# Designs tried in a protein design run: peptides against a protein of PDB entry 5EG6. Part 32

Target 1, 151 residues: chain A of PDB entry 5EG6
Amino acid sequence: RLRSQTVSTRYLHVEGGNFHASSQQWGAFYIHLLDDDESEGEEFTVRDGYIHYGQTVKLVCSVTGMALPRLIIRKVDKQTALLDADDPVSQLHKCAFYLKDTERMYLCLSQERIIQFQATPCPKEQNKEMINDGASWTIISTDKAEYTFYE

## One batch from the design tools (peptide; made by RFdiffusion4, then SolubleMPNN)

Design b1_p14_2_s3 (from b1_p14_2, 7 letters changed)
Fold by OpenDDE base, seed 4:
Structure b1_p14_2_s3 (fold): chain B 151 residues (1-151), chain A 14 residues (1-14)
Amino acid sequence: as target 1 above (151 residues)
Amino acid sequence: MKAKVVKPEAVYRK
């Protein structure tokens, strides 16, 4: 029997006051770089500079102003999040968003919902955590003049 | 810094 594969794209989006994943609509988000010691809150101090893996960021919807909790952006290798990568974030690389100060919780897509997924420690490599595909994201700049990714 | 956060390459196998 013939089998087919359908490739689709989901976008992080805010609707009805909630984050969700849409196949048709996408949200433009500000990615704010924070200090490592920045506290959680609606108000925060933004740092200038290039974003590197391992740094703390805030994702804020440019339209609604809705924001996710503080995230640590981590580099992804296959189905693992790298805990010690610190090179500049690249649009060519997949990334994961670790919920800061949690027990290995990552921003994850499940169907149309945005949830937290608990990563599993990698038994063979202490510098890696095992994530699912739903926790792997790609960042695409909407304006290169606003943010230049490392290429 | 504005960006899209995308989940690309969601493959549905039939």
Scores: peptide ipSAE 0.230, ipTM 0.677, DockQ to the pose 0.060
Fold by OpenDDE base, seed 3:
Structure b1_p14_2_s3 (fold): chain B 151 residues (1-151), chain A 14 residues (1-14)
Amino acid sequence: as target 1 above (151 residues)
Amino acid sequence: MKAKVVKPEAVYRK
């Protein structure tokens, strides 16, 4: 008999100057669209438009202003991140956050900590990388006036 | 876009 464990919801949150995952508190983040050639820095130019998979984004805490490094938002299929998906980001789909200019490092939940997890290449499928469940996220809009997800 | 980033409320793990 197969036994499954239900994991309660955890939210990306900023506390004490650090990113972490909380079951009780959630952070509201601005997801800023950047140009593909935008350099890393505290100051960056934000683009207008819908966010698509494969594009470069900045996650910025709306309260503290703390930001993660530049990320590429990627579509998730099962336990893989898709490298060539370019359709609009949807709240109905899982996503992964690739740390730009790294060797397959993804934003990952480990216990209550946010870490980087290195994905493994898929030998048979060059357009995919294998990630763990901790590297799979769901984005939920908190302000529909700012952005409309494709569903 | 302003959003919260979450792990799903009901994730079944083996």
Scores: peptide ipSAE 0.228, ipTM 0.681, DockQ to the pose 0.060
Fold by OpenDDE base, seed 2:
Structure b1_p14_2_s3 (fold): chain B 151 residues (1-151), chain A 14 residues (1-14)
Amino acid sequence: as target 1 above (151 residues)
Amino acid sequence: MKAKVVKPEAVYRK
């Protein structure tokens, strides 16, 4: 069956205690760098330094304080997430947010909902996982920040 | 850092 499609800009947003994607409103999030061995929890220690791909981060809504679980920010190449990229995070590049300690689960937009999408391993490229477009994000700095992106 | 997380070309199926 034929399905109608539309392409639009969506922003990660928190409303009513839930994460969702909005075309009208955008949330400002703190992206906190964590140590690789930081445990999951509402309380965590923020690490100094520039964020690089492969590092563990916490996304915290600046308004509500609501946070996602620990994420590993990964570089995206076409429809794949790179597992071993470690260069500085750039606002010019797409990224993916791997939910730490899961079986290839990534933060993903499906319709209007934020879900976990399970990436498919790349048999011929062990350092890559196949994701969909919904799992690709772009980070845009809103103001001067403690942690700086590479530009 | 403080940032917005954007899906600039999200595809929606109606």
Scores: peptide ipSAE 0.245, ipTM 0.687, DockQ to the pose 0.070
Fold by OpenDDE base, seed 1:
Structure b1_p14_2_s3 (fold): chain B 151 residues (1-151), chain A 14 residues (1-14)
Amino acid sequence: as target 1 above (151 residues)
Amino acid sequence: MKAKVVKPEAVYRK
């Protein structure tokens, strides 16, 4: 039988104690800014201020409290993650979540699963890493009263 | 910041 592909919006979601991707439900997450030298753990110190690309963040589910490991939020240019971008994070702009202290591992969507995808170095551009489309995300504020993105 | 994280127009096989 014919193999078919379907295009649909997927949302990061927590269910059953696991991160997954849902086409019907979305999770609301706190994105906490951390110091660059903050250690991994359940307890962490949150910094004040708006988030810039290149900074360390914690993604925490507002409902369950489940959190991903420390991430570095990176700006995305087409199919590459920028390693040196440091401007304020813009709503609706593509971003990638690098798992801190890994070998170029990024948060990635594969079907309904959230996995780690290993980016490859760009041969001609040291400030970029090649990612797949599944590793490109968009952040949408759920409450502009809590956070205003850079425009 | 409180936000949802979205993968717009994700392609998956059925």
Scores: peptide ipSAE 0.230, ipTM 0.676, DockQ to the pose 0.067

Design b1_p14_2_s4 (from b1_p14_2, 8 letters changed)
Fold by OpenDDE base, seed 1:
Structure b1_p14_2_s4 (fold): chain B 151 residues (1-151), chain A 14 residues (1-14)
Amino acid sequence: as target 1 above (151 residues)
Amino acid sequence: MKAKIVRPEAVYRK
């Protein structure tokens, strides 16, 4: 434990029309699979099937209906996001949420706030981008009957 | 899929 730092589990949550990171409350989100060519908007067409890394998704709060912009879910390897992983998403793996059509911007936790963090390229590994710990997330299904993660 | 999105053991400045 580093000086002047606190370690705690935080959850993505929506309150007052804003996304934030809560230690006490967690939001239940629909993760909708989109086509790669789906346009940004409040209305979108949802695809059926397993979600794979590299695919475009929409995160929608089940309570408020608030949604983040289109994201590409990427597999995480230690401190890097993998750009070419395409296997099914697993609860056993950490993931990162790339903001689609941005310059390496990822969904990131900063204390209680949700921000965008710009990843840095890996000079010697073109299939990876360096992210911070705040940009590494874990997805936990709230209903096993609705979805089974690949293991 | 319905899920919660978690950052386990997040480190932040106190």
Scores: peptide ipSAE 0.292, ipTM 0.704, DockQ to the pose 0.072
Fold by OpenDDE base, seed 2:
Structure b1_p14_2_s4 (fold): chain B 151 residues (1-151), chain A 14 residues (1-14)
Amino acid sequence: as target 1 above (151 residues)
Amino acid sequence: MKAKIVRPEAVYRK
């Protein structure tokens, strides 16, 4: 039985060499824009310019240097990831991080753990994949020195 | 860009 509800905010964070979700600490991450044909690896070439939905990015922890695999940043509409959105990324919109070269795997929060969640196709909407709330993220800028986002 | 990545969630108490 539902007695009450509240909203808890969690932040992507790196601790002990692992990605997790913290309610107390937030990690500052560099979001690097990559070319679409950039290969996976510890070393990568960063592009200059605005980040748009559908582009390939690398998330790198500013403190530890730990990085996630190459991601495609996608716009979110309710509980769906949009596959064809290509406008500039906005801090006002929720986004999802598709793990590049996977079968619909997205960066997802499960309790305090960061996992991969497999989205399901939307039969009636070819340009959308169904995700859960745990795979919907908000980007909040702490520094605009490298790249700019649409506001 | 340097950013924090945030995920707000609803917590239901049963």
Scores: peptide ipSAE 0.290, ipTM 0.711, DockQ to the pose 0.061; fails the geometry check
Fold by OpenDDE base, seed 5:
Structure b1_p14_2_s4 (fold): chain B 151 residues (1-151), chain A 14 residues (1-14)
Amino acid sequence: as target 1 above (151 residues)
Amino acid sequence: MKAKIVRPEAVYRK
């Protein structure tokens, strides 16, 4: 039985060499646009341009340099990740981070931990995958001089 | 692009 339920805001953060979700601290991350055919590695070529849903990105902690594996940023509609959305990424819209070349694994918050959550195929719509709330994120630019996200 | 990534979460405690 659930003893209590609270709604909290958490931030992706790197601490102690690990990614976690903090309610107190937030990490500043570079979101690098990659080519679709870019291979996994510590070194990668950053592509110019606005990030669109469906594109491959690298999230790199600006402080530690730690990076997540290549991700495909996907638009979120309620409890689903859209597989075919390709409009510019908006700071006003929720997104999901699909771990590229996995079987529907998404970056997900579980308590204070960052885990991989396997999305379930949506039986109704082939262009959607069902994710949980923990896999839905909001991106907020830390540099107001940057206009890379669609408003 | 530099950003913070935020997640509002409902935390269930058992």
Scores: peptide ipSAE 0.304, ipTM 0.715, DockQ to the pose 0.071
Fold by OpenDDE base, seed 4:
Structure b1_p14_2_s4 (fold): chain B 151 residues (1-151), chain A 14 residues (1-14)
Amino acid sequence: as target 1 above (151 residues)
Amino acid sequence: MKAKIVRPEAVYRK
């Protein structure tokens, strides 16, 4: 019954003062590493070094300057976000963006909208939270400014 | 770092 499979790609993008997911346009975002104790705000101190899973980051649109709230970048395994992974972030791996200091809320795609999705605890594995496909993202360095990712 | 944030989605045709 299944005749073919194709992959549709969407990109995080800022348009009209809002974050959305576009199939036509992509935004270039700065991923700033923050200290774990950095408070939420328009002003923040950026840390140097490799970004590791479990660390706090700020996503800032390079064009508009619009930013999302503080996020914890987490490694994804299948349909779960790993809570204790701390290895360097790799472009080869899917990741999830946990909204810091929330009840398991993750950055999620719903149609063309960017929303928060509440992950479900994994009873079998305490170090994992169950997310949907919309909460799984891939980070790709841009030609405009490439940074070193762990491979 | 500067990056694209990409969401791949599988589309199934019947």
Scores: peptide ipSAE 0.296, ipTM 0.708, DockQ to the pose 0.056

Design b1_p14_3_s1 (from b1_p14_3, 6 letters changed)
Fold by OpenDDE base, seed 3:
Structure b1_p14_3_s1 (fold): chain B 151 residues (1-151), chain A 14 residues (1-14)
Amino acid sequence: as target 1 above (151 residues)
Amino acid sequence: SLKSGPVPVWKAKF
């Protein structure tokens, strides 16, 4: 059965030179699609097109220019991140942001802080990693957003 | 589908 639920939201935001999560302030970001072989750095080559799970992305604050390290956007299924999903990212589904070249570290919300959370290997399924709820995010395209921000 | 560009990123808590 479908039921109505009250949802609280926290938004990724940059304040004071740091990433945090705010219930009041909307953070406007650019999600930049990168080549898989793109190196880490402040300058990078951006690709156009539709983002697919498994691809490398950069999240850049539209106001400050502050950026997170390269991330691999992964599909979330319940409490797991899928390692081999490659379909187009759906704004209706949860996603996880794996910090590229780390040992299963994911972008995670803990209270109001943004931290790295280490996923646990899924014993029975090699193509999955177990994440917590804090590591599950939703990302929505501008044309689907219910708020206005400067592009 | 989601395109490269401006987006909000948020966490839903039930």
Scores: peptide ipSAE 0.336, ipTM 0.854, DockQ to the pose 0.034
Fold by OpenDDE base, seed 5:
Structure b1_p14_3_s1 (fold): chain B 151 residues (1-151), chain A 14 residues (1-14)
Amino acid sequence: as target 1 above (151 residues)
Amino acid sequence: SLKSGPVPVWKAKF
């Protein structure tokens, strides 16, 4: 059985041409590393290597091919997104997806909907933005997902 | 470390 299919977990999923969040179904997405200057579009050049925080990525549904806009993956510290972290992305560690070229908009889960949540500046720490818990995500590789989430 | 490739994206809701 899929152990992670619980009330306490929601997965990014594509259904009916829309992104949503499901507690029962998870979508497999390709996370593509892009160059920082890559423009928005259906066609893009993927970079090789390990993904680091602060880098631009594309999330593409492996089944439907639907993609979110370009995102900057950011490290999460509690309820803040770090703006200047650049270390390699740690799987199973919380991260945030900043919608590139927006005013602090982050990919966010609200109920079963995927929305944009506007982070607020952190007055005490200029390198942080305050996000809500819904904007904190976890990424795992498919191989690890199969091992971790299935009994 | 995370490389490009297939991944599930999820969130714990507590």
Scores: peptide ipSAE 0.349, ipTM 0.856, DockQ to the pose 0.035; fails the geometry check
Fold by OpenDDE base, seed 1:
Structure b1_p14_3_s1 (fold): chain B 151 residues (1-151), chain A 14 residues (1-14)
Amino acid sequence: as target 1 above (151 residues)
Amino acid sequence: SLKSGPVPVWKAKF
């Protein structure tokens, strides 16, 4: 389904030393692929290649250098995060960012704030966790940021 | 497919 414009957009942004969500300004981030056993820290070894669901990544603001903790990028199916997906990440497909080594905490948008949202286990499907809409993100390369979007 | 590098991250409603 073709959409000429979005009804509402909120962009991940860094301002005043904090991550927040802006309707006006979007930040350019570096998404760094890490090894699964990479430790948390300001210094880390970056891997080359295409990012797959289930892999560990770091989001670093290109302007300030501020970084989020290590994240696991997970595939989203409706309002669930898939725990065992490992295919290449598709641009423009919704994804979720699990905060590594937490109890089901995901990066979440709430109004203008970036918070952690605790997903709940899916009773019927062990490979899924239930997330809210705020925990579903879209990530694309910067050269495609002005493209028309399809559902 | 998505590679490591510069990206924007956002929530979009259609």
Scores: peptide ipSAE 0.403, ipTM 0.872, DockQ to the pose 0.035
Fold by OpenDDE base, seed 4:
Structure b1_p14_3_s1 (fold): chain B 151 residues (1-151), chain A 14 residues (1-14)
Amino acid sequence: as target 1 above (151 residues)
Amino acid sequence: SLKSGPVPVWKAKF
C-alpha cells in the first residue's frame, strides 16, 4: 500500500468521518455497480460485472464504511463530461462522478476539500457538460496500484 | 476495464 504521494496528485480519503482529498494518503474504496432504478439508502443491491459509463455506482470506504450518495460515472473529454458515453470504464482515463438526481452536480476537489461542483451546460453540444479540472478523477485498481505508481 | 469492487480514486492536479 502506498504510504506517500506525489505533490501533483490528491486522493479521495476518509478522515475523521469526512471525505477529503489527501496528498499523503489514499483510501481504498469499493465502487459498487447499482441498478439504474436503485433508490438512495444505506442498504443497496450490488450488481456484478464491468462498470460502464452512464451507470450508477456507490463509492464506499473499505475502512470506515462511509459512502457517498449515488453517483453516475461519466466519461471525460478535456473539460467536459460526456452524457451519452456508455462504453466500459477505462482505468487511468479521466472520469467524472455526477451526483445522481441533482442539477449537474459533480464530485469535485477544491484544495483538500471534496465539494459539489455544478457543471455548466454545453451550449453547442447537448451531450456534454462543462466541468472544471477538479471534477475529473482517475480510477485504478487496488491490485495494481503499487506497481502502477512506481512504474 | 473497471470491474465492480475495491479501487482507489485519485486526481492529478496541474
Scores: peptide ipSAE 0.257, ipTM 0.790, DockQ to the pose 0.035

Design b1_p14_3_s2 (from b1_p14_3, 4 letters changed)
Fold by OpenDDE base, seed 3:
Structure b1_p14_3_s2 (fold): chain B 151 residues (1-151), chain A 14 residues (1-14)
Amino acid sequence: as target 1 above (151 residues)
Amino acid sequence: PLKSGPVPSWLAKF
Protein backbone atom coordinates (compact mmCIF):
# COMPACT_ATOMS: atom_id res chain seq x y z
CA ARG B 1 0.00 0.00 0.00
CA LEU B 2 1.47 3.28 -1.16
CA ARG B 3 0.45 6.54 0.42
CA SER B 4 1.30 9.97 -0.84
CA GLN B 5 0.53 13.16 0.98
CA THR B 6 -0.03 16.54 -0.57
CA VAL B 7 0.60 19.38 1.81
CA SER B 8 -1.21 22.64 1.32
CA THR B 9 1.18 25.54 1.23
CA ARG B 10 0.20 28.73 2.96
CA TYR B 11 1.86 32.11 2.89
CA LEU B 12 1.91 34.97 5.32
CA HIS B 13 -0.28 37.72 3.94
CA VAL B 14 -1.73 41.05 4.94
CA GLU B 15 -5.32 41.83 4.11
CA GLY B 16 -7.73 44.26 5.63
CA GLY B 17 -5.10 45.49 8.00
CA ASN B 18 -4.53 42.05 9.46
CA PHE B 19 -1.96 39.33 9.18
CA HIS B 20 -3.24 35.98 8.04
CA ALA B 21 -2.18 32.97 6.04
CA SER B 22 -3.42 32.24 2.55
CA SER B 23 -2.98 29.44 0.09
CA GLN B 24 -4.01 31.68 -2.77
CA GLN B 25 -2.30 34.94 -1.94
CA TRP B 26 1.11 35.75 -0.57
CA GLY B 27 2.70 38.86 0.73
CA ALA B 28 6.20 40.04 0.14
CA PHE B 29 7.82 41.15 3.35
CA TYR B 30 10.85 43.15 4.20
CA ILE B 31 12.82 41.61 7.00
CA HIS B 32 14.61 44.49 8.63
CA LEU B 33 17.51 43.87 10.93
CA LEU B 34 17.40 45.96 14.08
CA ASP B 35 19.77 46.64 16.90
CA ASP B 36 19.16 44.53 19.97
CA ASP B 37 18.37 47.65 21.96
CA GLU B 38 15.93 49.10 19.44
CA SER B 39 12.64 50.03 21.05
CA GLU B 40 9.24 49.08 19.75
CA GLY B 41 7.55 51.53 17.42
CA GLU B 42 6.40 52.32 13.93
CA GLU B 43 9.65 54.08 13.24
CA PHE B 44 12.88 52.19 13.68
CA THR B 45 16.46 52.25 12.55
CA VAL B 46 17.35 49.42 10.24
CA ARG B 47 20.76 47.83 10.02
CA ASP B 48 22.38 46.52 6.89
CA GLY B 49 23.95 43.15 6.47
CA TYR B 50 23.10 39.51 6.67
CA ILE B 51 20.62 38.45 9.31
CA HIS B 52 21.79 35.97 11.92
CA TYR B 53 19.75 33.80 14.19
CA GLY B 54 19.20 35.42 17.54
CA GLN B 55 18.97 38.90 16.08
CA THR B 56 16.02 41.25 16.30
CA VAL B 57 14.03 41.81 13.14
CA LYS B 58 10.95 43.63 11.91
CA LEU B 59 8.64 42.03 9.39
CA VAL B 60 7.05 44.70 7.24
CA CYS B 61 4.61 44.16 4.42
CA SER B 62 6.11 45.64 1.28
CA VAL B 63 2.71 46.77 0.04
CA THR B 64 0.82 48.03 3.07
CA GLY B 65 3.67 48.81 5.42
CA MET B 66 1.94 46.81 8.13
CA ALA B 67 4.43 45.41 10.59
CA LEU B 68 4.57 42.84 13.32
CA PRO B 69 6.13 43.60 16.69
CA ARG B 70 9.84 43.13 17.08
CA LEU B 71 10.84 39.53 16.62
CA ILE B 72 13.88 37.48 17.34
CA ILE B 73 14.51 35.06 14.53
CA ARG B 74 15.53 31.68 15.85
CA LYS B 75 16.84 28.54 14.28
CA VAL B 76 14.57 25.52 14.34
CA ASP B 77 15.62 21.94 14.88
CA LYS B 78 12.66 19.62 14.46
CA GLN B 79 10.13 20.94 16.95
CA THR B 80 12.53 23.01 18.99
CA ALA B 81 13.68 26.57 18.74
CA LEU B 82 17.34 27.07 19.42
CA LEU B 83 18.02 29.93 21.80
CA ASP B 84 21.72 30.33 21.25
CA ALA B 85 22.20 29.77 17.53
CA ASP B 86 23.84 32.76 15.86
CA ASP B 87 24.81 31.62 12.38
CA PRO B 88 23.45 33.35 9.27
CA VAL B 89 19.81 32.71 8.51
CA SER B 90 19.37 30.22 5.71
CA GLN B 91 16.55 30.48 3.24
CA LEU B 92 14.40 27.41 2.74
CA HIS B 93 15.28 26.26 6.23
CA LYS B 94 12.79 26.33 9.05
CA CYS B 95 12.90 29.23 11.45
CA ALA B 96 10.80 30.62 14.25
CA PHE B 97 9.94 34.15 15.27
CA TYR B 98 9.99 34.84 18.97
CA LEU B 99 8.02 37.89 19.98
CA LYS B 100 10.52 39.99 21.82
CA ASP B 101 9.92 40.69 25.50
CA THR B 102 7.31 37.97 25.87
CA GLU B 103 7.26 34.76 27.82
CA ARG B 104 8.26 32.37 25.06
CA MET B 105 5.61 33.57 22.60
CA TYR B 106 6.16 32.71 18.95
CA LEU B 107 4.52 33.74 15.71
CA CYS B 108 2.21 30.88 14.86
CA LEU B 109 -0.26 29.83 12.22
CA SER B 110 -3.50 28.36 13.49
CA GLN B 111 -5.92 27.56 10.73
CA GLU B 112 -5.94 30.80 8.75
CA ARG B 113 -5.08 33.04 11.68
CA ILE B 114 -1.77 34.32 12.91
CA ILE B 115 -1.53 33.95 16.66
CA GLN B 116 1.00 33.80 19.44
CA PHE B 117 1.94 30.37 20.66
CA GLN B 118 3.72 29.85 23.95
CA ALA B 119 6.68 27.54 23.71
CA THR B 120 7.44 25.05 26.43
CA PRO B 121 10.87 25.12 28.02
CA CYS B 122 13.09 22.11 27.63
CA PRO B 123 13.99 20.98 31.13
CA LYS B 124 17.08 19.08 30.08
CA GLU B 125 18.23 21.50 27.39
CA GLN B 126 18.27 25.09 28.51
CA ASN B 127 19.27 26.31 25.07
CA LYS B 128 16.08 24.96 23.50
CA GLU B 129 12.35 25.33 23.85
CA MET B 130 9.55 23.31 22.32
CA ILE B 131 7.41 24.85 19.61
CA ASN B 132 4.63 23.42 17.52
CA ASP B 133 4.66 23.01 13.77
CA GLY B 134 2.57 26.12 13.36
CA ALA B 135 5.41 28.18 14.75
CA SER B 136 7.85 26.98 12.11
CA TRP B 137 8.25 29.11 9.01
CA THR B 138 10.21 28.90 5.80
CA ILE B 139 11.68 32.03 4.28
CA ILE B 140 11.70 32.20 0.51
CA SER B 141 13.45 34.90 -1.45
CA THR B 142 11.23 36.68 -3.93
CA ASP B 143 14.16 37.35 -6.23
CA LYS B 144 13.97 33.76 -7.34
CA ALA B 145 11.91 33.18 -10.44
CA GLU B 146 10.23 30.04 -9.24
CA TYR B 147 10.43 27.31 -6.66
CA THR B 148 9.35 23.80 -7.46
CA PHE B 149 8.17 21.38 -4.84
CA TYR B 150 7.77 17.66 -5.30
CA GLU B 151 5.27 15.39 -3.65
CA PRO A 1 22.02 33.98 3.31
CA LEU A 2 19.18 36.31 4.21
CA LYS A 3 19.95 39.97 3.81
CA SER A 4 18.31 42.79 5.71
CA GLY A 5 15.61 44.65 3.82
CA PRO A 6 14.49 46.07 1.56
CA VAL A 7 14.87 42.60 0.16
CA PRO A 8 11.42 41.12 -0.18
CA SER A 9 10.77 37.63 1.12
CA TRP A 10 7.90 35.22 1.40
CA LEU A 11 7.10 33.48 4.63
CA ALA A 12 5.67 30.10 3.86
CA LYS A 13 4.23 27.10 5.61
CA PHE A 14 4.55 23.82 3.78
Scores: peptide ipSAE 0.499, ipTM 0.926, DockQ to the pose 0.038
Fold by OpenDDE base, seed 5:
Structure b1_p14_3_s2 (fold): chain B 151 residues (1-151), chain A 14 residues (1-14)
Amino acid sequence: as target 1 above (151 residues)
Amino acid sequence: PLKSGPVPSWLAKF
């Protein structure tokens, strides 16, 4: 099959010292749980346990060690990020990554680029922010550092 | 449930 080039078939990857999207390669990332008061930096204290929505995490490339800024992992309901959900994060469920200490900026996939997407407040529901599909991610566990995908 | 790293994970869209 011919691989789709749509956002829905792209994956987070690190190459050339940059985060990008790939329809062919999967990057494997460590998702480290941090304390809520952990400061930004290359060195950070990792907490053990199961990650809950609303908690602070660091995404680190298992191969290169490249890391994104601190993120708040948030539950996703359709095209909204929930601000107050705190249940355990489940793999294969949609989630969003809010860039901590920003004005509603979320990790977003746009074509082949990783960008920040500014969510808009949800007037009807104060506990929700409206995101786009590019800001919705699915976490899949793997034991491989990198995987090449073919269709 | 998702355990804190270093447990490798893919971030994907479906």
Scores: peptide ipSAE 0.486, ipTM 0.922, DockQ to the pose 0.036
Fold by OpenDDE base, seed 2:
Structure b1_p14_3_s2 (fold): chain B 151 residues (1-151), chain A 14 residues (1-14)
Amino acid sequence: as target 1 above (151 residues)
Amino acid sequence: PLKSGPVPSWLAKF
């Protein structure tokens, strides 16, 4: 006999002019690659190409146009963010979003709220910062997919 | 690999 398992999934979403996490609603976001020297602002120049870890990105809601501050997308290894990874970003792999020009602040989910979480330095490895599970995200595409249930 | 926008993506936590 097969038993079903309850899976709790939350998605980044914009509601009422604020970012939050929802189990039933999901926001479609544009991930724009920026130049490393791009300044913060509502107006920015986007670059083409494939995004690599360590690069600066801008997350923009496709519906509302709401955007987060400039972020550096970083590779995740277990519960640590890698500071020196520079390989191409892969979908379905965990990543972290460091808020640029902050004291190790990362985009984090706490309950249903989106907050900034301060990572702590890794005493054993200088190229890593310790993050919590809430600061790990998974990027998935908007391609059409169907769930098929088999017995 | 992840391409720069305007291709939409979801950010999820499982």
Scores: peptide ipSAE 0.513, ipTM 0.930, DockQ to the pose 0.038
Fold by OpenDDE base, seed 4:
Structure b1_p14_3_s2 (fold): chain B 151 residues (1-151), chain A 14 residues (1-14)
Amino acid sequence: as target 1 above (151 residues)
Amino acid sequence: PLKSGPVPSWLAKF
């Protein structure tokens, strides 16, 4: 079987005190569920349970302890982020990370840099926002590393 | 399903 295309896989990584994306290095992150009313800060109260779309999370690097701002994890459907999805987050499914309390800003990869990308409203569907591929992520458990991904 | 807590995950872009 021939590959349909060459795919460049990149991983969220922390280096030199900064978040970036690397094709050679990857970081392991803790995804902590927070209360919806949890304030931003270095200190936060972690909730137990399974994370659902629409909930607030903190991504913390397991090595450095560096964290991103509070994020709302949202379900992705093609090029859109769903605003009202609330089912459990499934690993290996694409998701987006909305920066909480922003005007449609999402965690985005641009080249090797992690930036904020502003989604645009979906004209035909009020419950969706249009994102780019850079704002779509796939969560993979480290225990899944036994398998090789190829395309 | 994704569980909250110190369970390491990596974020990938394909």
Scores: peptide ipSAE 0.483, ipTM 0.923, DockQ to the pose 0.038

Design b1_p14_3_s3 (from b1_p14_3, 5 letters changed)
Fold by OpenDDE base, seed 3:
Structure b1_p14_3_s3 (fold): chain B 151 residues (1-151), chain A 14 residues (1-14)
Amino acid sequence: as target 1 above (151 residues)
Amino acid sequence: SLLSGPVPSFLAKF
């Protein structure tokens, strides 16, 4: 069974050519919407508009330009990722990042490291996958940072 | 709502 871990406040960051999570440093990442049929590559075609759950995105570090593989952003309900949600992504709500074309692998924090964590099928709900706490993230646009953290 | 570009975002765990 998957268990939630107690995690201190941390932020996705790039350091030394690697993705990690830091309690002191936070990276600013462009979240680029891609077409569903876009292939992997360092150069890709970006779509405009509001991102919806279920869509393919690229996370690109604004400082280093380093990017993660193509991800599908998914809505999170408690300890589950929803497979069929398609409403606009809410910055007030936790989300998960499924690594596209994998067997239920999600972007996950383990200690300070960013890893892939395999979700397990939800036995009674085929539209959900069970994830751990490390696989859930909160997205906050930089133009909202002061309002969100310092109000 | 989350807009594709041009404003970057933080990804946080609380």
Scores: peptide ipSAE 0.567, ipTM 0.938, DockQ to the pose 0.037
Fold by OpenDDE base, seed 5:
Structure b1_p14_3_s3 (fold): chain B 151 residues (1-151), chain A 14 residues (1-14)
Amino acid sequence: as target 1 above (151 residues)
Amino acid sequence: SLLSGPVPSFLAKF
């Protein structure tokens, strides 16, 4: 599979009430672990413990409080999202965010915009969906970010 | 390192 080339490092950011990508600014997002049966809404209960692939999470901007819809965090293998992985999520390992209760829609960066990208079923591997590079994300905690970006 | 909720993080594309 051919990979698209990333021009520069980009970060998820909220500005003007919109999610977008920035090469200069990054937003800190609280990744909340939810129960699998948690309903969509501004009010939700957060679970403790290590987040595993396949679990439901809420991404909430620490500054604005703006949140994305409920997401299933999925493990990424090359250009595919794994549908049945359930091991603990590791930072720095690429992951994908499936929009819960959609038809294979994933949180995706396209140029400067945040969009939903529809993954394609993998014909030969039922436990995988083909995603584009824009749908693969790297999670880095803010404490690590401070360590990395403050010189 | 492993993620535990809630985790304040940034989401990056490298």
Scores: peptide ipSAE 0.486, ipTM 0.915, DockQ to the pose 0.037
Fold by OpenDDE base, seed 1:
Structure b1_p14_3_s3 (fold): chain B 151 residues (1-151), chain A 14 residues (1-14)
Amino acid sequence: as target 1 above (151 residues)
Amino acid sequence: SLLSGPVPSFLAKF
């Protein structure tokens, strides 16, 4: 088997009213913590504090205001999403975004498109679901990025 | 750690 090479970096972006992934453009998104019982809608009540895995979040584009449906942010271990992790979210680790109230659907990158990918149950580990690489994301705060590249 | 709200984030694929 030939050694795989890392693909070019892509960023979640909003263009023309749609979410996509771009190598050239990046969107800055607010990640809003919600209550577990918060309903879907354009208006929602935001909680303060550090986000933990397993909690419900809203991703909102800072420029357009467009938002994805309610998501549950989950910890990733290799190519599995952990269903019962509840520690604070680490930006150093990959995470996955489960679309709340779906049958194991996760936010996924396929080429330049953002799609839903259905995770497969892990037969031997009930607390894990198998996802593909496209469903794993890295979160980088703008504050952190600015510090890293300009200071 | 990831704080809710005020500071926007990039979502990247590496």
Scores: peptide ipSAE 0.565, ipTM 0.940, DockQ to the pose 0.037
Fold by OpenDDE base, seed 2:
Structure b1_p14_3_s3 (fold): chain B 151 residues (1-151), chain A 14 residues (1-14)
Amino acid sequence: as target 1 above (151 residues)
Amino acid sequence: SLLSGPVPSFLAKF
């Protein structure tokens, strides 16, 4: 059985129709690639293939079907989100989820809550936005999770 | 690399 035993580790989770973070429970999410011009909605057309940074994705809870708004997955370098990275997304590498069509709002964990955090422009690097640690996420496939966290 | 679709993923913070 997969168990999360560490206090410091948090997972995105859906409970009671709400997104939150838990150290005890984890949600498994489908990450669907969308076309850049896909509109927001409960129904969407998914693309196949490997997801690249800069592309639009939809995160859908595998259990509840609850979904977040369209996100742009962005590469993270330290405490910055890279705006122009377009290489394939690497699992286990930190990434950020920009809320599409917002003013630099990113999916963020604050304590136990999932919030939107507004990134600030990087003064010296136009291709970067400054995020906080809460806006940095690690993607772990379920197969890898079973290997890593089974106990 | 991350494939769209069928394999669910966790989103974690360590």
Scores: peptide ipSAE 0.572, ipTM 0.938, DockQ to the pose 0.037

